# Peptides against a protein of PDB entry 3JWR: the designs that were tried, part 81

Target 1, 323 residues: chain A of PDB entry 3JWR
Amino acid sequence: TRELQSLAAAVVPSAQTLKITDFSFSDFELSDLETALCTIRMFTDLNLVQNFQMKHEVLCRWILSVKKNYRKNVAYHNWRHAFNTAQCMFAALKAGKIQNKLTDLEILALLIAALSHDLDHRGVNNSYIQRSEHPLAQLYCHSIMEHHHFDQCLMILNSPGNQILSGLSIEEYKTTLKIIKQAILATDLALYIKRRGEFFELIRKNQFNLEDPHQKELFLAMLMTACDLSAITKPWPIQQRIAELVATEFFDQGDRERKELNIEPTDLMNREKKNKIPSMQVGFIDAICLQLYEALTHVSEDCFPLLDGCRKNRQKWQALAEQ
Target 2, 298 residues: chain A of PDB entry 3JWR as posed
Amino acid sequence: TRELQSLAAAVVPSAQTLKITDFSFSDFELSDLETALCTIRMFTDLNLVQNFQMKHEVLCRWILSVKKNYRKNVAYHNWRHAFNTAQCMFAALKAGKIQNKLTDLEILALLIAALSHDLDHRGVNNSYIQRSEHPLAQLYCHSIMEHHHFDQCLMILNSPGNQILSGLSIEEYKTTLKIIKQAILATDLALYIKRRGEFFELIRKNQFNLEDPHQKELFLAMLMTACDLSAITKPWPIQQRIAELVATEFWEQGDQVGFIDFVCTQLYEALTHVSEDCFPLLDGCRKNRQKWQALAEQ

## One batch from the design tools (peptide)

Design b1_p24_1_s2 (made by RFdiffusion4, then SolubleMPNN; from b1_p24_1, 11 letters changed)
Fold by OpenDDE base, seed 5:
Structure b1_p24_1_s2 (fold): chain B 323 residues (1-323), chain A 24 residues (1-24)
Amino acid sequence: as target 1 above (323 residues)
Amino acid sequence: GPMSEPVEFSEEEAEEVLRYGEFY
């Protein structure tokens, strides 16, 4: 395709030029081509291209395939969300110095997972999928969409000309797919809520050890959630704009719930409750986000900008909730 | 039936899931 030719022939700017090591990064001004170039740079600067012998054209095709399998008519859970999740992962690995704590296979898996974690998202949550009796709800009893996202990820990885993992041994390939699956499933906030207590307890007791395979797996899950929720950490103008995209998608779901399911939506999904957004954001930050970024900062102090951003945005939302 | 196993939550976890498990 012309898009593939353009991407494959383009000079890939440095991570510094692209600002993809910044926790404050915004994609709003980037073209689709520039987001793809950023993604190439992430793979290159994490040494994944070299270490796993990725062909440039195959990587370019894979990136474009991933991007293509996000829906353009979804307000928030689209390619830009996945790209921002991956960028936060890259920033956490580089600027947050988490790269030095992980294997190359774990890094490879996390980056693929971050880019893939919401593939074919429909702009509705698991609750809607269950209540609408969608066929996917018959395949999986929990994390319905996250299982679907992984299935889409696997489909792309196995597609002709998209096999970025072809340089791996069979054992490396199996390990990578296992980590990708676990990482994508970890983006279900229900699973985060279930597992976070173990992570926080390990940190509180000063027993956290990345050399333990179980604790490593737990950490990768927490890191995925931290990157997935990273919009809450962005500079206020960026956070506010992203929150509007989230609200748009949720209100669209609520409108569908009324129309298609004949139910009253929750406050989160209710367009008539728009005035509750600031207080809901404060509640979300307090219940879900703060402890995660505190714990992540305890693992690596260089992740502090995420925690600081979250705290600053809490103040901004609180000020709006008091109006 | 579903191919995945059910996830069990404590009462506290279940409340948090109901409030925020579908927030993002």
Scores: peptide ipSAE 0.462, ipTM 0.863, DockQ to the pose 0.096
Fold by OpenDDE base, seed 2:
Structure b1_p24_1_s2 (fold): chain B 323 residues (1-323), chain A 24 residues (1-24)
Amino acid sequence: as target 1 above (323 residues)
Amino acid sequence: GPMSEPVEFSEEEAEEVLRYGEFY
């Protein structure tokens, strides 16, 4: 395609020029081509292209295929969300110094997972999928969409000309796919809530050890969640704009719940309760986000900008909730 | 493939999931 030719021939700017190592990064001013260039730079600077012998054209095609499999009519869970999740992962690995704690296969899996974790998202949550009796709800009993996202990820990875993992051994390939699946499934906040207590207790007791395979898996899950929620850590103008996108998508679901299911939506998805957004954001930060970024900062102090950003945005939302 | 295994939550976890499990 013309898009592939343009991307494959383009000069890829440095990570410094693209500012993709910054926790304060914004994609708002970037074209789709520039987001693809940023993604190439992430793979290159993490040594993934070299270590796994990726062909440049194949990587370009894969990136464009991933981007194409996000829906344009979804307000928040689109390519830009996946791209921002991957950028936060890249920043956490580089600026947050987490790269030094992980294997190349784990890094490869996390970056693929971050880009792929919401593939073909429909702008509705697992509860809606279940209540609407969607065919996907017959295949999976929990984390319905996350299983679907992984299935889409696997489909793309196996598609002709998109096989970025062709340089891996059979064992490396199996390991990578296992980690990708676990990482995508970990983006279900229900699973985060289920598992976070174990992680926080290990940190609190100073028993956390990345050499333990179970604790490694737990950490990768927590890191995925931290990147997925990273909008809450962004500078206030960015956070506000993303919160508006989230609210738009949730209100669209709430409108569909009224129309299609004849139910009253929850406050989060109720357009008539827009005035509760600030207080709901404070509650979300306190219940879900703060402890996660505190624990992540305990694993790597260089991740502090995420925690600091979250605390600052809590203050901003609290001030709005008091008005 | 086989259906996913069910995830069981404690009462406290279930309340947190209901309140915040669908946020963001």
Scores: peptide ipSAE 0.447, ipTM 0.859, DockQ to the pose 0.125
Fold by OpenDDE base, seed 3:
Formats: structure tokens, C-alpha cells, sequence
Structure b1_p24_1_s2 (fold): chain B 323 residues (1-323), chain A 24 residues (1-24)
């Protein structure tokens, strides 16, 4: 395609030029081509292209295929969300110095997972899928959409000309897919809620050890969630704009719940409750976000900008909730 | 049947899932 030719021929700017090492990064001013260039830079600077012998054209095609398999009519859970999740992962690995704590296969898996974790997202949550009696709800008992996202990820990875993992051994490939699956499934906040207590307790007791395979898996899950939710850490103007996109998608779901399912939406998805957004954001930060970024900062102090951003946004949302 | 087994939650976890499990 013309898009592939343009991407494959383009000079990829440095991570510094693209600012993709910054926790404060925003994609708002970037074209789709520039987001793809940023993604190439992430793979390159994490040594993934070299270490796994990725062909440049195959990587370009894969990135464009991933981007294509996000829906354009979804307000938040689109390519830009996946791209921002991957950028936060890149920043956490580089600026947050987590790269040195992980294997190359884990890094590869996390980056692929971050880009792929919401593939073919329909702008509705697992609860909607369950209540709508969607065929996917018959395939999977829990984490319905996350299983679907992984299936889409696997489909793309195995598609002709998109096989960025073709340079891996069979064992490396199996390991990578296992980690990708676990990482995508970890983006189900229900599973995060289920598992986070173990992580926080290990940190609190100073018993956290990345050399333990179970604790490593747990950490990768927590890191995925931290990147997935990273919008909450962004500078206030960026956070506010992203929160509007989230609210738009949730209200669209709530409107569909009324129309298609004949149910009253929850406050989170109720357009009539728009005035509750600030207080709900405070509640979300307190219940879900703060402890995660605190714990992540204990694993690597260089991740502090995520925690600091989250705290600052809590104050901003609290001030709006008091108005 | 489903290809995955159900996840069991405590009462506290279930409440948090209902409130925040679909946030963001």
C-alpha cells in the first residue's frame, strides 16, 4: 500500500526528537504516520529489531495492521489509546529504568501487548458484552474482551507479511505469546483488583523479588495496568482531554444500554450524571491508581513522574468536585 | 462451554469490580 511504502521509506526520528521517553508525552499533535514512526523507534531503541532480527518492512506492515484493527468510530479505545499505552511502557522501560529488570522477551511481549491490548475494541465493556448476550460472552467466562484482543493480536502476528516474531526460536515464540496473553488479560481491571493485593503486600513487606517467576508475572501484569491507566498521570490539560474521550465513550455505551438493552446505565456511563465526573475521577484515583503508582515507584524510583502526575490530577479533579 | 473458568472474588473485590472494574 502507499501507506506502507511511505512508512517503510521514512527516516525514523530519534526518541529524543519524538519525546517518546517523556512520561508527559502527548500524541494529540501527531499524525498517524508519526505515531507509526514513534512505534518503530520504540522497537529499535529497546533493541527488539536487532535482537529478534525483525525485517523493517515486516515491522512496518505489522504496525499498520495493528493500527488498522482498531476502530475509528470508538472515542477512546482506539489506536491512539494503544499507542499511548505503548509509549508509557517505553517511557517506563527507558526513563523509568525498568528495562534492566526484564528480559528481552519480556520487553518484546510487553510492547506487543501494549499496542495490541485493545484490538477491535467495540467501545463497550465486558459488562455490556455479557448483558447483550454477544457471541463472545459464550466463548469466555471472564475477561471476554481481553481474550478477544489477544485472539486479534495472534491473528495479526500470524498473518502473511506481519510475522515480526519469525526470528524467534520455537521456545522463545511460545514464551513470548504466553507473556503477551498474560499481559493483555492483565488489562482487565477486574483481574487487576484481584491480584494487586499480593503485589502491594510483597512491596510493603520488602519481599518483592523479580527473580521469582510468579512475582515477575505479577509485576508484568501491574506494569501493564500502570501503562493502560497512564492517562490519569498526564499533565492536566492532557488528562482533562483524555477524560472527555473516556466520558464520551462511556456515555455512548450508556445510551446504547438504554436503547438496546432497556436498562438504566450506571453513573459512570450516564450522560445525565456528567456533573459527577470530577468526583468519580477522584474515587477512581484513590481506589485504583494511587497505590499502583506508589508500588511501581517503590520498584523503580524513576517512575515517580507517574505517581506525581496522578497526585496532581487528583488535586485538580478534587477542586472541580468541590465547585 | 466457555474456554475460561470463572474468577472468584471476595465481597470487597466484587464491590470494587462493580464500581471501578470497567473504569477507563
Amino acid sequence: as target 1 above (323 residues)
Amino acid sequence: GPMSEPVEFSEEEAEEVLRYGEFY
Scores: peptide ipSAE 0.432, ipTM 0.851, DockQ to the pose 0.115
Fold by OpenDDE base, seed 4:
Structure b1_p24_1_s2 (fold): chain B 323 residues (1-323), chain A 24 residues (1-24)
Amino acid sequence: as target 1 above (323 residues)
Amino acid sequence: GPMSEPVEFSEEEAEEVLRYGEFY
């Protein structure tokens, strides 16, 4: 395609020029082409292209395929969200120095997972999918969308000309797919809530050990969630803009819940309760976000900007909730 | 049947999922 030709022929700017190592990064001013260039840079600077012998054209095609399989009519859970999740992962790996704690396969899997974790998202959550008796709800008992996202990820990875993993051994390929699946599934906040206590307890007791395979898996899950939720850590103007996108999508779901399911939406999905957004954001930060970024900062102190950003946004939301 | 196994939650976890599991 013309898009592929343009991407494959383009000079890829440095990570410094693209500012993709910054936790404060924003994609708002970037074109779709620039987001793809950023993604190439992430793969390159993580040594994934070299270590796994990725062909440039194949990587370009894969990126464009992933981007194409996000819906354009979804307000928040689109390519830009996936891209920002991957950028936060890249920043955590580089600036947060987590790269040094992980294998190349884990890094490869995490980056693919971050980019793929919301593939074909429909702008509705698992609860809606379940209540609407959608065909996907017949396939999976829990984490319905996350299983679908992984299925889409796997489909793309196996598509002709998109096989970025073709340079891997059979064992490396299996390991990578396992980690990708686990990482995508970990983006279900219900699973995060279930597993986080173990992680926090290990940190609290100073028993956390990344050499333990179970603890490694747990850490990768927590890191995925930290990147997925990273909008909450962004500078306030960025956080506000993202919160508006989230609210738009959630209100659209709530409107559909009323119309299609004949149910009253929750406050989160209720357009009429927009005034509760600040207090809900404070509650979300306190219950879900703060402890995660605190724990992540204990694993790597260079991740502190995520915690600091989260704290600052809590203060901003609290001030709005008091008005 | 479904391809995934059911996930069990404690009462506390279930409440947190109901409150915050649908965010972002």
Scores: peptide ipSAE 0.482, ipTM 0.869, DockQ to the pose 0.124

Design b1_p24_1_s3 (made by RFdiffusion4, then SolubleMPNN; from b1_p24_1, 13 letters changed)
Fold by OpenDDE base, seed 2:
Structure b1_p24_1_s3 (fold): chain B 323 residues (1-323), chain A 24 residues (1-24)
Amino acid sequence: as target 1 above (323 residues)
Amino acid sequence: MPMSDPVKFSEEEAERVKEFGEFY
């Protein structure tokens, strides 16, 4: 395609020029082509292209295929969300120095997972999928969308001309797919809630050890969630704009719940309760985000900008909730 | 940095945490 030719022939700017090592990064001013260029740079600067012998054209095609399989009519869970998740992963790996704690296969898997974790997202949560008796709800009992996202990821990876993992051995390929699946499934916030207590307790007791395979898996899951939620850590103007996109998508679901399911939406998805957004954001930060970024900062102090950003945004939301 | 003690959620806060886990 013309898009593939343009991407494959383009000069890829440095990570410094693209500012993709910054935790404060924003994609708002970037074209779709520039987001793809940033993605190429992430693979290159993590040594993934070299270490796994990726062909440049195949990587370009894969990136465009991933981007194409996000829906344009979804307010938040689109290519830009996946791209920002991957950028936060890249920043955490490079600037947050987490790269030194992980294997190349784990890094490869996390970056693929971050880009792929919401593939074909429909702008509705698992609860809506279940209650609407959607065909996907017949395939999976729990984490319905996350299983679907992984299936979409696997389909793309196996598609002609998209096989970025063709340079891996059979064992490396199996390991990578296992980690990708675990990482995508870890973005189900319900699973995060179930698992986070173990992670926080290990950190609190100074028993956390990345050499333990179970603790490694737990850490990768927490890192995925930290990147997925990273909008909450961004400079206030960015955070506020992303919160509006999230609210738009949730209100669209709530409107569908009223119309299609004849149910009253929860406050979070109720357009009539828009005035509660600031207090709900404070509640979300306190209940979900703060302890995660505290724990991540304990594992790597260079991740502090994520925690600091989260704390600053809590203060901003609190001030709005008091008005 | 020492981690803050686990936030002890009220029953209402625990339900809110579950709600967030279902919606996000």
Scores: peptide ipSAE 0.074, ipTM 0.714, DockQ to the pose 0.493
Fold by OpenDDE base, seed 5:
Structure b1_p24_1_s3 (fold): chain B 323 residues (1-323), chain A 24 residues (1-24)
Amino acid sequence: as target 1 above (323 residues)
Amino acid sequence: MPMSDPVKFSEEEAERVKEFGEFY
């Protein structure tokens, strides 16, 4: 395609020029081409292109294929969300110095997972999928959408001309796919809630050890969630705008719940409860986000900007909730 | 940085956490 030719021929700017190492990064002003260029830079600067012998054209095609399999009519869970998740992963690996704690296969898997974790997202949550008796709910009992996202990821990785993993040995390939699956499944907040207590307790007791395979897996899951939720850490103008996108998508679901399922939506999904957004954001930060970024910052102090951003946004949302 | 003491979620907060986990 013309898009592939344009991307493959483009000079890829430095990570510094693209600001993709910054935790404060925003994609709002970036074109789709620029987001693809940023993605190439992430793979390159993580040494993934060199270490796994990725052909540039294959990587370009894969990126465009991933982007294409996000829906444009979804307000939040689109390519830009996946791209921002991957950018946060890149920033955590580089600026947060987590790269030095992980293997090349783990880094490869995390970056692929971050870009792929919401593939073909429909702008509705697992609860809606279950209650609507969607065909996907018959395939998977738990983490329905995350299993679907992984299936989409696997389909793309195995598609002709998209095989960015072709340079891996059979064992490396198996390992990478295992980690990708685990990382995508980790973005189910229901799984996060179940597992986070173990992670926080290991940190609290100073027993956290990345050389333990189980603790490594747990850490990768927590890191994925931290990147997925990273919108909450962004500078206030960015956070506020992203919160509006999330609210739009949730209200669209709530409208569908009323119309299609004849149920009253929860406050989070109810557009008539728009005035509760600030208090709900405070609740979300306190219940879900703060401890995660605290624990991540304990693993690597260079991740502090995520925690600081989360705390600052909590104050901003609290001030709005008091109005 | 010391991690905050494990927030003793009230049952209501635990339900809200569960709600967030189901809705996000």
Scores: peptide ipSAE 0.094, ipTM 0.716, DockQ to the pose 0.467
Fold by OpenDDE base, seed 3:
Structure b1_p24_1_s3 (fold): chain B 323 residues (1-323), chain A 24 residues (1-24)
Amino acid sequence: as target 1 above (323 residues)
Amino acid sequence: MPMSDPVKFSEEEAERVKEFGEFY
């Protein structure tokens, strides 16, 4: 395609030029081509291209295939969300100095997972999929969409000309796929809520050890969630704009729940309750986000900008909730 | 920075956490 030719022939700017090491990064001004160039830079600067012998054209095709399998008619859970999740992962690995705590296979898996974690997202949550009796709800009992996202990821990875993992040994490939699956499934916020208590307790007791395989897996899950939710940490103008996209998607679901299922949506998905957004954002930050970024900052102090951003946005949302 | 103690959510906050877990 013309897009593939343009991408494959383009000079990839430095991570510094692209600002992809910044926790404050915004993609709003970036073209689709520039987001793909950023993604190539992430793979390159994490040494993944060299260490796993990725062919440049194959990587370009894979990135474009991943991008193509996000829906354009979904307000938030689209390519830009996945790209921003991956950028936060890259920033956490580089600027947050988490790279030195992980294996190359773990880093590879996390970056692929971040880019792939919402593939073919439909702009509706697992609850809607269950209640609408969607065919996917018959395949999986829990984390329905996350299983679907992983299936889509696997299909792309195995597609002709998209096999970015072809340089891996059989054992490395199996390990990588296992970690990708675990990382994508970890983006189910219900699983996060279930598992986070163990992580926070290990941190609080100063018993956290990345050499323990179970604790490593737990950390990778928490890191995925921290990157997935990273919009809440962004500078206020960026955060506010992303919150509008999230609200749009949630209201679209709520409108569908009312129309298609005859269900009154929850306040979070109710367009008529848009005035509650500031207070709901405060509640979300307190209930879900703050402790995660505190814990992550305890693992690596260089991740502090995520925590600081989250705290600043809490103050901004609180001030709006008081008006 | 010291980790804050686990937030003991009220029942209402626990329900909100569950809601967030279902909706996000």
Scores: peptide ipSAE 0.091, ipTM 0.723, DockQ to the pose 0.517
Fold by OpenDDE base, seed 1:
Structure b1_p24_1_s3 (fold): chain B 323 residues (1-323), chain A 24 residues (1-24)
Amino acid sequence: as target 1 above (323 residues)
Amino acid sequence: MPMSDPVKFSEEEAERVKEFGEFY
């Protein structure tokens, strides 16, 4: 396609020029081409292109295929969300110095997972999919959408001209796919809530050890969630704008719940309760986000900007909730 | 920094945590 030719021929700017190492990064001013260029830079600067012998054209095609399989009519869970998740992963690996704690296969898997974790997202959650009796709800008992996202990821990776993993051995390929699956499934907040207690306890007891395979898997899951939720850590003007996108998508679901399912939506998805957004954001930060970024900062102190951003945004949301 | 003590969720906070886990 003309888009592929343009991307493959383009000079890829440095990570410094693109500011993709910054935890404060915003994609709002970037074109779709620039987001694809940023993605190429992430693979290159993580040494993934070199270490796994990726062909440039194949990587370009894969990126465009991933981007194409996000829906344009979804307010939040679109290519820009996946791109921002991957950018936060890149920043955590580089600026947060987590790269030195992981294998090249783990890094490869996490970056692919971050870009792929919401593929073909429909702007509705697992609860809606289950209650609407969607065919996917008959295939999977839990994490319905996350299983679908992984299936889409696997389909793209195996598609002609998109095989960015063709340079891997059979064992490396199997390992990478296992980690990708685990990382995508970890973005289900219901699974995060079930598993986070073990992670926080290991950190609190100073017993956390990345040489333990189970603790490694647990850490990768927590890191994935930390990147997925990273909008809550952004500078306040960016956070407000992303919160509006999330609210738009949730209200669209709530409107569909009323119309299609004859269900009164929860406050989070109720358009009539917009005035509760600030207090709900405080509740979300306290219940879900703060302890995660605290624990991540204990694993790597260079991740502190994520925790600091989360705390600052909590204060801003609290001040709005008191008005 | 010391990790904050595990948030003792009230029953209402436990319901909110469950709600967030189902809806996000």
Scores: peptide ipSAE 0.077, ipTM 0.714, DockQ to the pose 0.478

